# Peptides against a protein of PDB entry 4N78: the designs that were tried, part 63

Target 1, 186 residues: chain A of PDB entry 4N78
Amino acid sequence: HFQVICRLLGYQGIAVVMEELLKVVKSLLQGTILQYVKTLMEVMPKICRLPRHEYGSPGILEFFHHQLKDIVEYAELKTVCFQNLREVGNAILFCLLIEQSLSLEEVCDLLHAAPFQNILPRVHVKEGERLDAKMKRLESKYAPLHLVPLIERLGTPQQIAIAREGDLLTKERLCCGLSMFEVILT
Target 2, 155 residues: chain B of PDB entry 4N78
Amino acid sequence: MAELQMLLEEEIPGGRRALFDSYTNLERVADYCENNYIQSADKQRALEETKAYTTQSLASVAYLINTLANNVLQMLDIQASQLRRMESSINHISQTVDIHKEKVARREIGILTTNKNTSRTHKIIAPANLERPVRYIRKPIDYTILDDIGHGVKW

## One batch from the design tools (peptide; made by RFdiffusion4, then SolubleMPNN)

Design b1_p12_7_s1 (from b1_p12_7, 6 letters changed)
Fold by OpenDDE base, seed 2:
Structure b1_p12_7_s1 (fold): chain B 186 residues (1-186), chain C 155 residues (1-155), chain A 12 residues (1-12)
Amino acid sequence: as target 1 above (186 residues)
Amino acid sequence: as target 2 above (155 residues)
Amino acid sequence: SRFLQQLLELAA
């Protein structure tokens, strides 16, 4: 699903969605969640001493339940605050999954473009074969597919300009050095 | 453009008219040859004259058809060339727009990105000796270690 | 003119 979303939205659509999600998250954090956290801090027992171990696990649980009774019984915490936290969590997960999916798509694009951009994979050399000879053969095999040099030789000035720009845009992908998720986490 | 216009407005219509006129003329020639053969005392001479007119007529029609066909082909070639040029122009514009849109989109999403802190992930040099996966032996947590820490009942 | 000449030659 996330892969399909990435394909449909593209960079622009993803940017818009991410910006809106950030606004929503910011609003939730600075608004409702902050207010509930402040309230929780106020109602939090000032002194929560560790109960004596003599009470056993059930007694200790009951002790903490009693100490936190006001918090546990705070109905709005369960219905509103936790829901908002779920929304924030979902937003974060969404952003993460979108970035991962986008990265996969970008990698696929890079791989598909590689033969046309003179980007050759390191060939696995079997024992006894010279790496240099294999690489030269590979280079020779894909040399006719190099798009920019081909267009520079056969194309119009306008076509050459477009080819160069297209080549640059193809090489420069977010997955090469940029992270959206890190921005979302700050 | 001038050549195409001339072909469309003058040469091709003119060729079509010429073929039509040729049809009318051929009918007249046929009538003449028939009458001449019937009325002539020298049938052999009349036949030779008919053969000559037939040959001339066929040559004329063939020439007219060939000329018209060549003009039509030339017209089509010019039109095809014009269409190819238009297609090329449209493609160029389309590609330019796409590149521009992509650049804008990248700027927009770029605002939402930061440089990946490539923490020098120390190349986990896989130790040459694959240490046998140390079987995680779950040691039970001995809680008695905490018995001396706190106000517990000393038995 | 060449085509006409060729036709005349063939009729010849």
Scores: peptide ipSAE 0.015, ipTM 0.711, DockQ to the pose 0.010
Fold by OpenDDE base, seed 5:
Order: sequence, then structure tokens, then C-alpha cells
Structure b1_p12_7_s1 (fold): chain B 186 residues (1-186), chain C 155 residues (1-155), chain A 12 residues (1-12)
Amino acid sequence: as target 1 above (186 residues)
Amino acid sequence: as target 2 above (155 residues)
Amino acid sequence: SRFLQQLLELAA
């Protein structure tokens, strides 16, 4: 699903969706969640000492349950605050999955373009073969597919400009060094 | 443009008219030949003259047809060339627009990105127990699985 | 003219 979304929206559509999601998340965090957090801070016990370990796990749990009774019984926390937190969580996950899917699409595009851009994979060398010789042979084999040099030789100035720009755009991908998710986390 | 216009407005219509006029002329020639043959005392000479006129008439018509055909072909070639130029122009504009849109889109999404913190590879502290190097058998990656994925030109 | 000549030659 996320791959399809990435393909349908493209960079622009993804950007718009991400921006809107960020706005929503910001609104949730600075609005409702902040208000609930403030309220929770007010109702939090001012002094919550660690009970003695001698009370065992059940006793410690009961102690904290009693200390946090007002918070646990706060119905709006479960229905509204937790829901908002889920929404934020879902938004974060959505962003992560979109970025991952986009990265996969970008990698695929790079791989598809590679033979046309003189980007050759490192090939496995059988015993007795020299890697350099094999790579040179491979380079020679794919040399006619190099798009930019081909167009530079045969194309019009306009075609050359477009080809160069297209080549650059193909090489420049987010997956090469950029992260959206890191921005979302800040 | 001037050549195409001349072909469309003058040469081809003119050729068609000439061909039509040739029909009338051929009828006159035929009438002449018939009358000449009937009236001539030397039928053999009249026949030879008729043959000569027939050959000339056929050659003339063939010339007119050939000229007209060549003009039509030339017209079509010019039109085809114009269409190719138009196509090239449209493609150029389309590609320029697409590149522009892509640049805009990339700028927009770029605002939402930051450089990946290449965390300094924490020195992978080699675990003390060197697990026996499992011989990594590189299975050749079948890239054909990716053939249906991406913006690649489906041949 | 050349075509006519060729046609005449062929008719001949």
C-alpha cells in the first residue's frame, strides 16, 4: 500500500501529505496532549517515594495504583488523550513507512538507471579471473547504453541539456543521504 | 512554408487542371487521327501518324501524372517533416515542464528532509567469542524481481 | 523531359 501511495503521490504529493501530518501532529501535541499532560502533572502526587522492596511486586503495584488512582480514573485520559497519542503514533509510523517505501522506489529507480549512467555493480569473479578485466569487459558491454554521452554526440543542444538535467535528477535521490523521519522526530 | 503553399495552392491544382485539359486535348487528337485515317489515301501513313500521336499523347499524360504524383509526394514529405518538428517541439516543452515540476517537487520535499546522521560507526566491539565465520555464499541477486518495480521503460 | 524521354524509349 505504501509503495502504491508513493508512486501515486510522487515527491510533491508526499511532501504535501507529510506537511499536513506534521501540522496535525503539532496541533495534537501542542493542544490536546499538552493540556492533558499539564493536567496530569497537576494531579500527580507531589511526593511519590519508592516503597520498600519488602512489600513485593503486588504491594508495590497496589501502592502505585493507589497513588495514581486519580489518574487511572481519569476517563478522558483513556478516551481522548490516548486516542490522540495513537493518532500521533500512527502519523509517525505512516511517515516512517512512507520514507521506507520511497527509499525502496528510489533504489529501484537508481538500479534501473544504473546501466545507462555508467554505474556498474561489482560482479562476482570466478576463480582465475581478474576483477579488473571483468569490469572492463562489462563497461565495454554497456558503454553504448550511456545515455548522456550518447546524446552529447548525437543530440541537439536542448536534448543535451535535458539529458544532463535528467541524469542529475536521477542520481540525486533522498535515499542517498536525506531523511524525512529525522525531521519529524525533531 | 512557401514551398508547401505553392504546392497546395498552385502546383497540385494546376497539375490536376492540366490533366483534365489533357483529356480534352486527347479527344481532339483522337478525332483528328480518326478523320485523317478516313480521309487519307495512304492508310499506312495515316496509321503510323496515329501511332506517333498516340505515343506522344501517352507520354504527355504519363509526364503529367508523374509530375503531379511527385508534387503530391513532395507535399506529403514537407508535411511529415513539419509534423516531426512539431512533435519535437512538443516533446521538448513537455520534458522541460516535467523537469521543472520535478525540481519543484524535490525542493518541497527537501524542506522536510535533513542529512542522515551517519552515526560514526561505533567500533563494532567484536564479541569475544568469534563465532565461526559462516561462509557467506553470495547468492547472485536476481534483479529481475525488480523489473516490475519503478519508473523504468517497460519494453 | 527526362521522364518523357524514358517513356518514349520504353515505347520504342
Scores: peptide ipSAE 0.018, ipTM 0.695, DockQ to the pose 0.012
Fold by OpenDDE base, seed 4:
Structure b1_p12_7_s1 (fold): chain B 186 residues (1-186), chain C 155 residues (1-155), chain A 12 residues (1-12)
Amino acid sequence: as target 1 above (186 residues)
Amino acid sequence: as target 2 above (155 residues)
Amino acid sequence: SRFLQQLLELAA
């Protein structure tokens, strides 16, 4: 599903969705969640010492239940605050999955374009084969497919310009060094 | 452009008119040959004259058809060339627009990106023993794990 | 004309 979304939206669509999602997340964090956190901080017991282990797990649990009774009974936490946190979580997950899907698509595009851009894959050398010979063979095999040099030789100035720009755009992908998810986490 | 215009406006219509006129002339020649054959005391001579006229007429028509056909072919070639040029121009414009759109889109999404922290993953010192490449068994990402995360539609 | 064709056929 996320791959399809990435394909349908493209970079521009993804950007718009991500921007709007970030706005929503920001609104949730700075608005309702912040207010609830402030309220929770006010209601939080000032002194919550760890009970002695001698009370056992049930006693410790009861202690915390008693100390946090007011928080647990705060109905709006479950209905509103936790819901907002879920929404934020969903947004984060959505962004992560979109980025991952986009990265996969970009990698696929890079791999498909590689033969045309003089990018040779790391060749696994089987036992007994010389790496150099295999590389030379690959270079020779794909040399006629090098798009930019081919267009530079045979194309019009306009075609050359387009080919160069296209080549650059193909090489420069987000997956090569950029992360959207890190922006979302900040 | 001038050549195409000449072909369309003068040469091809002219050739068509010439063929039409030739039809009328051929009818006259045929009538003449028929009457000449009927009235001539020397039928053999009249027949030879008819053959000569027929050959000449056929040659003239063939020439006219050939000329017209060549002009039409030339016209089509010029038009095809023009269409190819137009197609090329349109494609160039389209590609330019697409590249521009892509650049804009990339700038927009780029604003939402930061440099990947290449965590200096500790150089996984490749163990000296090249463990046989564990066949990356692509464990199908069990997306069901995500079913419990968020408002996923529980099927 | 049909006549010319007939004449040519008669001559062949």
Scores: peptide ipSAE 0.018, ipTM 0.707, DockQ to the pose 0.008; fails the geometry check
Fold by OpenDDE base, seed 3:
Structure b1_p12_7_s1 (fold): chain B 186 residues (1-186), chain C 155 residues (1-155), chain A 12 residues (1-12)
Amino acid sequence: as target 1 above (186 residues)
Amino acid sequence: as target 2 above (155 residues)
Amino acid sequence: SRFLQQLLELAA
């Protein structure tokens, strides 16, 4: 699903969605969640000492239940605050998954474009073969597929310009060195 | 442009008119040949004359058709060339616009990005053993594996 | 003219 979303939205659509999500998250954090956190801080026991181990696990549990009774019984915490936290969590996960999906799409695009951009994979050399000779053969084999040089030789000035720009855009991808998720976490 | 105009306005219409006129002329020639054959005491001579007129008529019509056909072909070639040029121009504009849109989109999303901290995460060491490209056997995705994951309706 | 000549030759 996320791959499809990435394909449908493109860079522009993803940017818009991410911006809106950030606004929503900000609104949730600075609004409702902050208010509940403040309230919780006010009702939090000022002194909560560890009960003696002699009370055993049940006694210790009862102790904490008693100390936190007001918090546990706060119905709005369960229904509203936790829901908002879930929404924030979902937003974060959404951003992460979108970035991962986008990165995969970008990598695929790079791989598909590689033969046309003179980007050749390292070939496994069997024992006794020279890597250089094999690479030269590979280069020679794919030389006719080099798009920019081909267009530079056969194309109009306008076509050459477009080809160069297209080549650059194809090479420059977010997955090469940029992260959206880190910005979202910040 | 001038050549195309000449073809469209003068040469092709002129050729068509010539063919229509030739039809009328051929009918007259046929009538003449028939009458000449009937009236002539020398039937052999009349026949030879008819053959000569037939040959001449066929040659003339063939010439007219050939000329007209060539003019039409030339017209079509010129038009095809014009269309190709127009298509090329449109494609160039379209590509330019697409590139521009892509640049804008990338700038927009770029604002939402930061440099990846290249922590020395382990270089994906390409496994030394290039696993033989295992022929990707498309295994059908068993979606039943997901039936137990999440709050889905257990049927 | 060549085509016409060829046709004339054939009709001939």
Scores: peptide ipSAE 0.016, ipTM 0.692, DockQ to the pose 0.012

Design b1_p12_7_s2 (from b1_p12_7 with D1S I8K E12A)
Fold by OpenDDE base, seed 1:
Structure b1_p12_7_s2 (fold): chain B 186 residues (1-186), chain C 155 residues (1-155), chain A 12 residues (1-12)
Amino acid sequence: as target 1 above (186 residues)
Amino acid sequence: as target 2 above (155 residues)
Amino acid sequence: SKFLEMLKELAA
């Protein structure tokens, strides 16, 4: 699904969706969640010491239950705050999955474009074959597919310009050095 | 353009008119040949004359049709060439627009990106300053990084 | 006569 979304939206659509999600997340964090956190901080016991282990697990649990009674009884925490946190979490996950899917698509595009851009894959050399000879054979095989040089030789100035720009756009991908998710986390 | 105009306005209409005129002339020739055959004392000579006129008429019509057909074909070729040129121009514009749109889209999404910290340094240095959208550092794309992710097309 | 008719048809 995310792959399809990436294909349908493209860079522009993804950017728009991500921006809107960031706005929503920001709004949730700075608004409702912040308010609840502040409220929770106010009702939190100022001094919560770890009870002695001698009280056993049940006693420790009861102690914390008592100390956090006001928080546990705060119904809005479960209904509103936790829901908002889930929404934030979902948004983050969505962004992550979109980025991953986009990266895969970009990689695929790069791989498809590689033969046309004089990018040859590392060839597995069988025992006894010289790597250099094999690479030369591959280079010769794919030389006619080099799009930019071909167009530079046969095309009009306008076509050459378009080809160069297209080549550049094809080579420059986000997956090569950019992360959206890191921005989302900040 | 001048050639196409000449074909459309002069040569093709002229050819059509010539064919129409030839119809009238052929009718006259036919009438003459028929009357000549009936009135002539030498039927064999009259027949030979009719054959000659028939051959000449056929040749003339064939010539007119051929000329007209060639002119029409030439016209169509010129028009086809013009359409191809127009198509090429449209395609060029379309490609330019697409490239522009792509650049805009990439700028927009680029604002939402930061450089991948390749440095294994664990220190989450909270970037103090909102790093300005790092302009696409045209670092040569090391495609070797893709070697591990891609299902290597085992050639 | 048939040939002339054919020519007439062709010319028409």
Scores: peptide ipSAE 0.016, ipTM 0.661, DockQ to the pose 0.010
Fold by OpenDDE base, seed 3:
Structure b1_p12_7_s2 (fold): chain B 186 residues (1-186), chain C 155 residues (1-155), chain A 12 residues (1-12)
Amino acid sequence: as target 1 above (186 residues)
Amino acid sequence: as target 2 above (155 residues)
Amino acid sequence: SKFLEMLKELAA
């Protein structure tokens, strides 16, 4: 699904969706969630000592449940605050999955373009073969596929310009060094 | 352009007219040959004359058809070339627009990006005082308490 | 081209 979304929206559509999502997240965090957090901080027990380990996990849980009973029983916390937190969580997950899907598509594009851009795959050298000889053979094999040099030789000035720009756009991808997710987390 | 105009306005219409005229002429030649054969005392000579006229007529028609066909083909080639030029122009414009749109899109999404940092995994700081391991009594954990957490669905 | 020339000759 996320791959389809990435293909449908493209870079522009993804940017718009991400911007709007960030606005929503900001609104949730600075508005409703912040208010609830402030309220929760006010009602938090001033003194919460760690129960003795002798009570075991159930006893410790019961202790904390008792200490936080007023908070847990706060109806609006379950219905509104937790829902808003879920929405924020979903937004974060959405951003992560979109970025991952986009990165996969970009990598595929780079791989498909590589033979046409004089990007040769790493050659596995078998025993007894010279790396240099294999590389030369590969270069010779793919030389006719180099698009920009080919167009520079046979094309019009306008075609050459377009080819160069297209080549640059093909090489430059977000997956090479940029992250949207980190911006969202900041 | 001048060549195309000449083909369209003069040569092709002229060739078509010539073929139509040829039809009428061929009918006249046929009538002549038939009458000549019937009226001639020397049937062999009349036959040879008819053969000659037939050959000439066929050659003439073949020439007219060939000329017209070549003119039509030439016209089509010129038109095809014009269409190819137009297509090339349109493609160039389209590609230019697409590249521009892509650049704009890249700028827009670029604003939402930062350099990938090798995020150091935050080391979970273990509390200094390890509580003495108390005998773990396994009570079944009720996982139903977690059913309402994290699904992001409005109740 | 040769064929065309032949046709012209025959048509003349």
Scores: peptide ipSAE 0.022, ipTM 0.666, DockQ to the pose 0.012
Fold by OpenDDE base, seed 2:
Structure b1_p12_7_s2 (fold): chain B 186 residues (1-186), chain C 155 residues (1-155), chain A 12 residues (1-12)
Amino acid sequence: as target 1 above (186 residues)
Amino acid sequence: as target 2 above (155 residues)
Amino acid sequence: SKFLEMLKELAA
């Protein structure tokens, strides 16, 4: 699903969705969640000493239930605050999954474009084959596919300009050095 | 453009008219040859004259058809060339727009990105000698060491 | 071109 979303939205659509999600998350964190956290801090017992171990696990649990009774019974915490936290969590997960999916798509695009951009994969050399000979053979095999040099030789100045720009855009992908998710976490 | 216009407005219509006129003329020639053969006392001479007219008529029609065909082909070639030029122009504009849109999109998404902290991936220098993976022997953590610290009911 | 010339000669 996320791969399909990435393909449908493209860079622009993803940017818009991410910006809106960030706004929503910011609003939730600075608004409702912050207010509930402040309220919880006020209601939190100032002195919560660890009960004596002599009371056993059930007694200790009851003690903490009693001390936190006001917090546990705070109905709005369960219904509103936790829901907002779920929404924030879902938004974060969504952003992560979108970035991962986008990165996969970008890598696929780079791999598909590589033969046309003189980017050759490292070939596994079987035992006994000379690496240099194999690489030279690959270079010769893919040389006719190099798009920019081909267009520079046969194309109009306008076509050459477009080809160069297209080549640059193809090479410069987010997955090469940029992260959206890190920005979201900050 | 002037050549195409001349072909469309003058040469091709003119050729079509000429061909139509030739049809009418051929019918007249046929009638003449038939009557001449019937009325002539010298049938051999009449036949030779008919052959001459037939050859001339066929040559004339062939010339008219060839001229018209060449003009039509020339017209089609010019039109095809114009269409190809238009297609090229449209493609160029389309590509320019697409590149521009992509640049804008990348700027927008770029604002939402930061540089990946390239953790100095220490070049895992593959040790030349594939040291045999030392079998990580998980020593079981003996939790019995903690048995004396807990106030559990000494049964 | 030669064929066209020949046809012109025959038509003429």
Scores: peptide ipSAE 0.021, ipTM 0.679, DockQ to the pose 0.011
Fold by OpenDDE base, seed 5:
Structure b1_p12_7_s2 (fold): chain B 186 residues (1-186), chain C 155 residues (1-155), chain A 12 residues (1-12)
Amino acid sequence: as target 1 above (186 residues)
Amino acid sequence: as target 2 above (155 residues)
Amino acid sequence: SKFLEMLKELAA
C-alpha cells in the first residue's frame, strides 16, 4: 500500500502529505497534548517518596496507584490525550513507512538506471575468472547503453542538457543520504 | 514553408490541371490521327505518324504523372519532416517541464529532509533550529540493501 | 533518373 502511495503521490505529493502531517502533529503536541501534560504535571504528586521495600510489589503498586489516583481517574486522559498520542504515533509510523517505501522505490529506480549510467554491479567472480576480465566484459557489454555519452555524441545541445539533468536527477535520491524521519523526530 | 506552399497551391494543382488538359489534347490528337489516316492516300505513312503521336502522347502523360507523383511525394516528405520537428519540439518542451516539476518537487521534499547522521553516536542531538543547508552527501548507493527485499535476477 | 530523362525526351 505504501509503495502504491509513493508511486501515486511522487515527491511532491509525499511532501505535501508529510507537511500536513507535521502540522497536525505539531498542533496536537503544542495544543492538546501540551495542555494535558501541563495538567498532569499540576496534579502530579509533588512529593513521591519511594515506598519501603518491605511493602512488596503489590504494596508498591497500590502505593503508586493511590498516588496517581487522580491521574488514573482523569477520564479525559484516556479518551482524548491517549487518542491524540495515538494519532501522533500513527502519523510518525506513517512517515516512517512512507520513507521506507520511497527509499525502496528510489533504490529500484537507481538499479534500473544503473546500466544506463555506467554503474556496474559487483559481480561475483567464479573461481578461475579474473575479476578484471569480467568487469571489462561487462563494461563492454553495457557501453552502448550509456545514455549521456551516447546523447553527447549524437544529440542536440538541448538534448544533451536534458540528458545530463535527467542523469543527475536520477542519481540524486533521498535514499542516498537524506532522512525525512529525522526531521519529523525533531 | 515556401516550398510546401508552392507544392500545395501551385505545383500539384497545376499538375492535375495539366493532366486534365492533356486528356483534352489527346482527344484532339486522336481525332486528328483518325482523320489523317482516313484521308491519307499513304496509309502506311499515316499509321507511322499515328504511332509517333501515340508514343509522344503516352510519354507526355507519363511525364505529367511522374512529375505530379514526385511533387506529391515531396509534399509528403516535407510534411513528415515538419511533423517530426514539431514532435521533437513538443517532446523537448514536455521534458523540460517534467524536469522542472521534478526539481520543484525535490526541493519541496528536500525541505523535509536532513542528512542521515552516519555517526555511531546515539546522541539525540536536539535539532539545532539551524536550517542547515541540506548538503546532499552522495553516499555510494549500497545495493546490498536490496538483497533482503527481492530475489535479484541473477543474470 | 534515366527513366525520367527518357520520358522528358519522349515528351519533348
Scores: peptide ipSAE 0.022, ipTM 0.663, DockQ to the pose 0.013; fails the geometry check

